# Ledger of designs, part 4: peptides against a protein of PDB entry 3EFO

Target 1, 262 residues: chain A of PDB entry 3EFO
Amino acid sequence: SQLADLYKSCETDALINFFAKSAFKAVLHQPLKVIREILVNQTAHMLACYRKNCASPSAASQLILPDSMKVLPVYMNCLLKNCVLLSRPEISTDERAYQRQLVMTMGVADSQLFFYPQLLPIHTLDVKSTMLPAAVRCSESRLSEEGIFLLANGLHMFLWLGVSSPPELIQGIFNVPSFAHINTDMTLLPEVGNPYSQQLRMIMGIIQQKRPYSMKLTIVKQREQPEMVFRQFLVEDKGLYGGSSYVDFLCCVHKEICQLLN

## One batch from the design tools (peptide)

Design b1_p9_1 (made by RFdiffusion4)
Fold by OpenDDE base, seed 3:
Structure b1_p9_1 (fold): chain B 262 residues (1-262), chain A 9 residues (1-9)
Amino acid sequence: as target 1 above (262 residues)
Amino acid sequence: DLEVVVDEF
């Protein structure tokens, strides 16, 4: 059917860009609560329509996603959790205004990266490979105390160090003997010159390519205060300021779909 | 428990 073909060819990244800009325009004239409700309803309606008209019959306990929209819910939840759509007093008006203006000018690729960061396991790097390591899901559950991770969202770049990061990697990256010796006030990695350091710098360069903004590097030690800022970019986890985890959002969407189809 | 199913074709 034509409807099935529409879902098969759906460009979710473009759709998220559209929803983001539409919502961020609407904040000037509509209450935030209303905007959030509209976004959830739109998500539920699209998926309900698919389940009703395109999907094979399935159990009520199942949430059915077309392949083209498999990432729609996670991006939608990230949009809903963005500071522009939240009214918490901990978020300044200036910050909301700033991020609103940024997103309003973003292309599809930029907004995709902005809402869902790349999280790369740097501790697994093959110094002989020219390929980027495979990104992991943006959740604390995917971190390791023994690991080193690079996170980037097009605006910010973080290098996260587990408390049990390998001393040899710390030496390779920072030219210091241990985790305790790492200076988190630096915004540039030293040019140590070994293959691992060079590979990491290359990866950082690739990530920076074709991004409209220069990403400032923040070095984060696990269990230190600045890690809290880093954790805000683990977008699948529960938000600090009331946003739902991805799992909770899926349950919410599923409930709305069931209500639409009953 | 919610089960997420992705329809692949």
Scores: peptide ipSAE 0.558, ipTM 0.949, DockQ to the pose 0.892
Fold by OpenDDE base, seed 1:
Structure b1_p9_1 (fold): chain B 262 residues (1-262), chain A 9 residues (1-9)
Amino acid sequence: as target 1 above (262 residues)
Amino acid sequence: DLEVVVDEF
């Protein structure tokens, strides 16, 4: 059907960019609560339409997503959890204004990365490989105490180290004997010159390529105070300021779809 | 628990 073809050709990243800019424009003349409700409604309506007109018969307990929109809910939830759409006293007006301006000028690729960061398991690197490690989902559940992860969202870059990170990698990256000796005040990695260091620098360079902003590097140790800032970028988890986890949002969307179709 | 199904075309 024509609708089926439409969903097949859907570009979710473009939709997210559109919805983000539309919502951030609407902030100027509509209550935040209304804007959030509209975004949820739009998500539910699009998926309800698919379920009704395009999807094969399935159990009502299942949430059906077309492949082209399989990441739409997670991005929508990230948008909903953005400080621009939140009314919390902990978020300054300046911060909301700043991020609003940023997103309003972002292209599709930039906004995609902004709302859903790239999280790479650095500890799994093969020094003989030229390929980037596969990104993992942005959730604490995907981190490992034995692991080292690089996170980037186009504005910030974090190097997260588990408390049990391999000493050999710590030595290779920082040229220090142990986790305790890592200086988290550094914004640049030392020029160690070994394969691990070189490969990490290469990865960081690739991530930085063709980005409109130079990302400042923040080194984060697990269980130290600055980790709280890092965890804010694990966007699939429950938000610090009351935003839902991805799973909770899926349940919310599913319920609304059911209400629309029944 | 919600089951998410992705329709692949």
Scores: peptide ipSAE 0.561, ipTM 0.950, DockQ to the pose 0.886
Fold by OpenDDE base, seed 4:
Structure b1_p9_1 (fold): chain B 262 residues (1-262), chain A 9 residues (1-9)
Amino acid sequence: as target 1 above (262 residues)
Amino acid sequence: DLEVVVDEF
């Protein structure tokens, strides 16, 4: 059917780009609460339509996603949790304006990365490989106290160090003997020159490549105060400023779909 | 106990 074909051909990243720009435009003339409700309703309606017209029979307890939209909910939740759509006094007007303007000019690829960062387990690097490590989901549950992770969203880059990060990796990256010796005031990695350091620098270069903005590097130690900034980019977790976790959002969407169909 | 099911095409 035409509808089935539409869902099969759906480009979720483009759709999110559209919704983001539409929502961020609407911020100027509609209440944030209304905008958020519209976005949730749009998500629910699209998925309800699929369930009604395209999906195979399924239990009411199931949330059915077409493959093309399997990441729609997570991106939509990220959009909903963006500072532009959150009415929180902790977020400055300048920051909202800045991010709004950025997104309004972003292409599909840029907005995709912006809303859902790359989180790379660089402690697993193979110095002989030219491939980037496989990204993990942006959640605390995917971090490891023994791990080192690089996060990038096109605007910011973070190097997160677990409290039990391997000393050999710390030595390789920072040329210091331990976690405690890492200087988090650094915005650039030192020129250590070993293969691991070079590989990490290469990865950072690849991430920076084809991005319209130069990403500042922030080094973050687990359990230190600045980690809170990093945690804001773990977008699948519950937000600090009123955003839901991905799991909670899925439940919300499912509930809305059921209400639409029953 | 929400179950997410992805329909593959």
Scores: peptide ipSAE 0.546, ipTM 0.947, DockQ to the pose 0.906
Fold by OpenDDE base, seed 5:
Structure b1_p9_1 (fold): chain B 262 residues (1-262), chain A 9 residues (1-9)
Amino acid sequence: as target 1 above (262 residues)
Amino acid sequence: DLEVVVDEF
């Protein structure tokens, strides 16, 4: 059917870009609550239509996503959790204005990365491999105290160090003997010169090359104060200033779909 | 509990 073909050809990243710009434009004329409701409703309507017209019958406990839209909910939740659409007093007007203007000028690829960062397990790097590590889901559940992770969203870059990060990796990256010796005030990695360091720098370079803005590097130690900022980029988790976890959002969308179809 | 199903076909 034509409708099925439409869903198959759907480009979720383009949709997110459209929804983001539409919502951020609407902020000037409509209440945030209304805008958020519209976004949720649009998400639910699209998925409800798919379930009704394209998907085979399924159990009520199931949320059916077409393959082309499998990441629509997670990106939509990220959009909803952006400071521009949050009405929390803790968020400054300047920050809202800044991010609003940024997104209004972003292309599809930029907005995709902006709303859902890359989170790379750096501690798993194979220096003999030319392949970039596969990104993991942006959730604390995917971190480990023994791990080292690189997060990038096109504007910011974080290097997160678990409290139990391997000393050999710390030595390889920072040329210091232990976690405690890492200077988090640094915005540049030292030129250690070993293969691991060079590979990490290469990865960082590749990520940077794809983005229009120079990303500032922030080194983050687990359980230190700056980690609070880092955790805000774990977009699948519950936000500090509101917004649902991805899981909670899925439940919300599912409920809305059920209401539309029943 | 909600089960997410991706329709691949």
Scores: peptide ipSAE 0.557, ipTM 0.948, DockQ to the pose 0.904

Design b1_p9_1_s1 (made by RFdiffusion4, then SolubleMPNN; from b1_p9_1, 4 letters changed)
Fold by OpenDDE base, seed 5:
Structure b1_p9_1_s1 (fold): chain B 262 residues (1-262), chain A 9 residues (1-9)
Amino acid sequence: as target 1 above (262 residues)
Amino acid sequence: SLEVIIDKF
């Protein structure tokens, strides 16, 4: 059917870009609550329509996503959790204005990365491989105290170090003997010169090359104060300022779909 | 509990 073909050809990243810009434009004329409701409703309606017209019958406990939209909910939740759409007093007007203007000028690829960062397990790097590590889901559940992770969203870059990060990797990256010796005030990695360091720098370079803005590097130690900022980019988790986790959002969307169809 | 199904067809 034409409708099925439409869903199959859907470009979720383009949709997110459209929704983001539409919502951020609407902020000037409509209450945030209304805008958020519209976004959720639109998401639910699209998925309800798919379930009704394209998907085979399924159990009530199942949320059916067409493959082309498999990441629509997670990105939509990220959009909803953006400071521009949050009505928390803790978020400054300047920050809202800044991010609003940024997104209004972003292309599809930029907005995709902006809303859902890349989170790379750096501690798993094989220096003999030319392949970039596969990104993991942006959730604390995917971190490990023994791990080292690089997070990038096109504007910021974080290097997160677990409290039990391997000393050999710390030495390889920072040329210091232990976690405690890492200077988190640094915004540049030292030129250690070993293969691991060079590979990490290469990865960082590749990520940077794809983005229009120079990303500032922040080194983050687990359980230190700056980690709080880092955790805000773990977008599948609950937000500090009232945003839902991805799981909770899925439940919300599912509930609304059911209400539309029943 | 909610189960997410990706429809690949």
Scores: peptide ipSAE 0.502, ipTM 0.941, DockQ to the pose 0.906
Fold by OpenDDE base, seed 2:
Structure b1_p9_1_s1 (fold): chain B 262 residues (1-262), chain A 9 residues (1-9)
Amino acid sequence: as target 1 above (262 residues)
Amino acid sequence: SLEVIIDKF
């Protein structure tokens, strides 16, 4: 059917870009609560339509996503959790205005990265490989105290270090003997010159490549105060300012779909 | 927990 073909060809990243810009435009004349409700409703309606018209019969306990939209819910949740759509006093008007304007000018690829950061386990780097490490889900559950992770969203770049990060890697990256010696005030990695350092710098360069903004690098030690900022980019986790985890959002969407279909 | 099914074509 034509409808099935539509879902097969759906470009979720473009859809998210559209929803983001539409929502951020609507902020000027509609209450945030209404905008959030609309976004959830739109998500539910699209998926309900799929379930009703395209999907094979399934149990009520199952949330059915077409392959093309498998990441729609997570991106929608990220959009909903963006400061522009949150009405919390902790979020300044300036920050909302800033991010609103940023997104309004973002292309599809940029907004994709912006809403769902790339989180790379760089402690697994193969210095002989030209391939980037596979990104992991943006959740605390994917972090490891023994790991080192690079997170980038097109605007910010974080190098997160677990408290038990390998000293060899720390030395390779920072040319210091231990975790405790890492200076988190630095915004640039030293040019140590070893293969691992070069590989990491190459990766960072690739990530920065073709991005419209120069990403500020923040070095984050696990369990230190700046980690709180970093954790805000673990978008699948529960948000600091009332945003849902991805899992909770899935349940919410599923519930609404069921309500639409029953 | 909710079971998510990815419908592949």
Scores: peptide ipSAE 0.498, ipTM 0.941, DockQ to the pose 0.892
Fold by OpenDDE base, seed 3:
Structure b1_p9_1_s1 (fold): chain B 262 residues (1-262), chain A 9 residues (1-9)
Amino acid sequence: as target 1 above (262 residues)
Amino acid sequence: SLEVIIDKF
């Protein structure tokens, strides 16, 4: 059917860009609560329509997504959790205004990266490979105390160090003997010159390519205060300011779909 | 697969 073909050809990244800009325009004239409700309803309606008209028969307890929209819920949740759509007093008006203006000018690729960061396991690097390591899901559950991770969202770049990061990697990256010696005030990695350091710098360069803004590097030690800022970018986890985890959001969407189909 | 099924419900 034409409807089935429409879902198969859907470009979720373009939809997210559209929804983001539409919502961020609407904040000037509509209450935030209303905007959030509209976004959830739109998500539920699209998926309910698919379930009703296109999806293979399945149990009511299952959430069915077309492959083209498999990432729609996670990106939508990220949009809903963005500071522009939150009214928490901990978020300044200036920050909301700043991020609103940024997103209003973003292309599809930029907004995709902005809402869902790349999180790369740097501790697994093969110094002989020219390929980027496979990104992991943006959740604390995917971190390791023994690991080193690079996170980037097009605006910010973080290098996260587990408390049990390998000393050899720490020395390779920072030229210091241990985790305790890492200076988190630096915004540039030293040019140590070994293959691991060179590859990490190359990866950072690749990530920076074709991004409209230069990403400032923040070095984060696990269990130190600045890690709280880093954790805000683990977008699949529960938000600090009341936003849902991805799992909770899926449950919410599923409930709404079921209500629409009753 | 053309569809994704989530069973967490």
Scores: peptide ipSAE 0.206, ipTM 0.835, DockQ to the pose 0.145
Fold by OpenDDE base, seed 4:
Structure b1_p9_1_s1 (fold): chain B 262 residues (1-262), chain A 9 residues (1-9)
Amino acid sequence: as target 1 above (262 residues)
Amino acid sequence: SLEVIIDKF
């Protein structure tokens, strides 16, 4: 059917880009609460329509996502949790304006990365490989105290160090003997020159490549105060300023779909 | 618990 074809060919990243720009435009004319409700409703309606018209029979306890939209909820939740759509006094007007303007000019690829960062387990690097490590989901549950992770969203880059990060990796990256010796005030990695350091620098270069903005590097130690900034980019977790976790959002969407269909 | 089903085409 024509409808089935639409869902099959759906480009979720483009859809999110559209929703983001539409929502961010609407911010100037509508209350944030209304905008958020519209986004949730649109998400639910799209998925309800699929369930009603395209999906195979399924239990009411199941949330059915077409493959093309398997990441729609997570991106939508990220959009909903963006500072532009959050009515929190902790977020400055300038920050909202800045991010709003940025997104309004972003292409599909840029907005995709912006809303859902790349989180790379660089402690697993193969210095002989030219491939980037496989990204992990942006959640604390995917971090490891023994790990080192690079996060990038097109605007910011973070190097997160677990409290039990391997000293050999720390030495390789920072040329210091331990976690405690890492200087988090650094915005650039030192020129250590070993293969691991070079590989990491290469990865950072690849991430920076084709991005319209130069990403500042922030080095973050686990359990130190600045980690809170990093955690804000773990977008699948519960937001610091009132946003839902991905799991909670899925439940919300499912509930809304059921309400629409029953 | 919510079950998420990915419907592949």
Scores: peptide ipSAE 0.500, ipTM 0.941, DockQ to the pose 0.928

Design b1_p9_1_s2 (made by RFdiffusion4, then SolubleMPNN; from b1_p9_1, 4 letters changed)
Fold by OpenDDE base, seed 3:
Structure b1_p9_1_s2 (fold): chain B 262 residues (1-262), chain A 9 residues (1-9)
Amino acid sequence: as target 1 above (262 residues)
Amino acid sequence: SLEVKIDKF
């Protein structure tokens, strides 16, 4: 059917870009609560229509997503959790205005990366490979105390180090003997010159390519205060300022879909 | 308890 073909060919990244810009424009004239409700309703309506008209038969307890929209809910939740759409007093008006203006000028690829960062397990790097390591989901559950991770969202770049990260990698990256010796005030990695350091720098360079903004590097040690800033970019987790986890959002969307169809 | 199903075509 024509409707089935529409869902099969859906460009979710473009759709998210559209929703983001539409919502951020609406902020000027509508209450934030209303905008958030509209976004959730739109998500539920699209998926309800799919379930009713296109989806394979399934149990009512299942949330059904077409493959083309498998990432729609997670990106939508990230949009809903963005500071522009939150009324928390901890978020300054200037910060909201700044991020609003940034997103209003972003292309599809930029907004995709902005709302859902790349999180790369750097501790697993193969120095002989020219490919980027496979990204992991942006959740604390995917981190390890023994790991080193690079996170980038097109505006910020973080290098997160677990408290038990391998001393040999610390030496390779920072040219210091231990985790305790890492200086988190640095914004540039040293030119150590070994294969691991060179590979990491190459990866950082690739990530920076074709981005409109230069991403400043922040070094983050696990369990230190600056880690809290890093954790804000673990977008599938519960938000610091009351936003839902991805799992909770899925449950919310499923509930609304059921209400629409019953 | 929510199960997510991805329809692949």
Scores: peptide ipSAE 0.534, ipTM 0.944, DockQ to the pose 0.904
Fold by OpenDDE base, seed 1:
Structure b1_p9_1_s2 (fold): chain B 262 residues (1-262), chain A 9 residues (1-9)
Amino acid sequence: as target 1 above (262 residues)
Amino acid sequence: SLEVKIDKF
């Protein structure tokens, strides 16, 4: 059917860009609560229409997503949790205005990365490989105390180190004896010149390529105070200011879809 | 927990 073809050809990243800009425009003349409700409703209606007209047979207890929209809910939740759409007093007007302006000028690729960061397991790198490690989901559940992760969202770059991260990698990347000796006030990695250092720098360079802004590097140690800032970018988790986790949002969307179809 | 199914065409 024509409708099925429409869903198959859907470009979720373009939709998210559109919804983001539409919502961020709407904040100028509509209450934030209304805007959030509209976004949830739009998500539910699109998926309800799919469920009704296109979806394969499935149990009512299942949330059905077309492959083209498999990441739509997570991005929509990220949009909903963006500071521009939140009324928390902890978020300054300047910060909301700044991010609003940024997103309003972002292309599809930039907004995609902005709302859902890349999180790369650096500790798994093969020094003989030129391939980038596969990104993991932006959740604490994907981190490990033994791991080192690089996070980037087009504006910020974080190097997160687990408390039990390999000493050999610490030595290779920072040229210091142990985790405790890492200086988190640095915004640049030292030029150590070994394969680990070179590969990490290469990855960072690739991530920075074709991005409109230069990402400042923040080194974060697990369980230290600055990790709280890093955790804000684990967008699938529960938000600092009360935003839903990805799982909770899926349940919310599913419930609304059921209400629309019953 | 909610089960998510991805329709692949």
Scores: peptide ipSAE 0.541, ipTM 0.945, DockQ to the pose 0.858
Fold by OpenDDE base, seed 4:
Structure b1_p9_1_s2 (fold): chain B 262 residues (1-262), chain A 9 residues (1-9)
Amino acid sequence: as target 1 above (262 residues)
Amino acid sequence: SLEVKIDKF
């Protein structure tokens, strides 16, 4: 059917870009609460329509997503949790305006990365490989105290280090003997010159090269205060400013869909 | 817990 074809061909990243720009335009004219409700409703309506007209038979207890939209909920949740759509005094007007303007000019690829960062397990780097490490889901549950992760969203870049990061990797990256010796005030990695350092720098370069904005590097140690900033980009977790976790959002969407269909 | 099913076509 035509409708089935529509869902099969859906480009979720483009859709999110559209929703983001639409919502961010609406911010100037409508209350944030209304905008958020509209976004949730639109998400639910799209998926309800799919369930009604296209979905394979499934139990009512299941949330059914077409493959093309498998990441729609997570991106939508990220959008909903963006500072532009959050009415929090902790977020300055300038910051909201800045991010709003940025997104309004972003292409599909840029907005995709912006809303859902790349989180790369750097501790798993193969210095002999030219391939980037496979990104992990942006959740604390995917971090490890023994790990080192690079996060990038097109605007910010973070190098997160677990409290039990391997000293050999720390030495390789920072040329210091231990976690405690890492200077988190630096915004550039030292040119240590070993293969691991070079590979990491290359990865960072590749990430930067694909983005229109220069990303400042922030070194983050687990359990230190600056980690809170980093955690804001773990977008699948519960937001610091009232945003839902991905799981909670899925439940919310499912409930809304059921309400629409029953 | 919510079960998520991905329809592949």
Scores: peptide ipSAE 0.535, ipTM 0.944, DockQ to the pose 0.875
Fold by OpenDDE base, seed 2:
Structure b1_p9_1_s2 (fold): chain B 262 residues (1-262), chain A 9 residues (1-9)
Amino acid sequence: as target 1 above (262 residues)
Amino acid sequence: SLEVKIDKF
C-alpha cells in the first residue's frame, strides 16, 4: 500500500531533525510541557498508524516498529531529554538558548550525532585495521571498568577510562604508567607515537572530520566528578533532570499507542 | 520489559 511504502522509505534521522527544529521553535511560544507532550503524541500517532494499517500481526504486548523507524523512539527520547525542552532550575537559560540555536542550524547528520552520540570501545582497537570499532549503545551498561571508551556528539568528545583500564593502553595513549597518573585536565592527547596512539588519533580525526565544530576533548576517569558530565551523554539511561531511560520511554510510547488503538 | 518487534520489508 501507499502507506506501507511511506513507512518503508521513512528517513528517521530527517524526521528527528524536523521534530527537533519544530520543537525548538515552538519553545518560544508554547510551554515546555506542551511541547514534550506533542512530541510524544506525534511519536505515538505515527507508530499507532503503522500498527493499525501496516504492521505484521503481533501480540498487544509488543511494540512494533518498522525497520526504518527502529531508532525513532530512542532519538525522540534523546530530543525530549535535551536541555532545551527541560524546565529545570539547574539548566540555565543561556544553555538552553545556546543549544537551541545550535540545533536550529544543524543538518540531518549533525543532529543525528548530536542527539545520539557515538560511543566507541577503543580498548578493542586493532592497530592493523583501518576500520573503526563498532559503536555501542549509549548506556552505562555498555561500559566496563576494564574498558576505554570514546564518546562524541559533534560538540564534545570524551575519553572515558575505566578504573581497571589496561595499563598498557594507558601507557600507549598517555605515556604514563597507570590510571592514577592520567591528567584529566588535558584537552589534547599526547603524541606518543606508538601504533595504538596513532590509531586512536586517527579515529578521533575521522570523528572530527566534516563536523561543523571542533570538538573539545575531555578526559574522564571513572568515579571522578567529571564523569557525571560524561554520563549525561549516555542518553539511553535515565536522565539526571527527570528524563526517562530509553526502556521507560518505550513503555510510555507503547502505552500511548495502545490507548490510541483501543 | 517491553518486547520490541522490528518489521523488516
Scores: peptide ipSAE 0.537, ipTM 0.945, DockQ to the pose 0.860

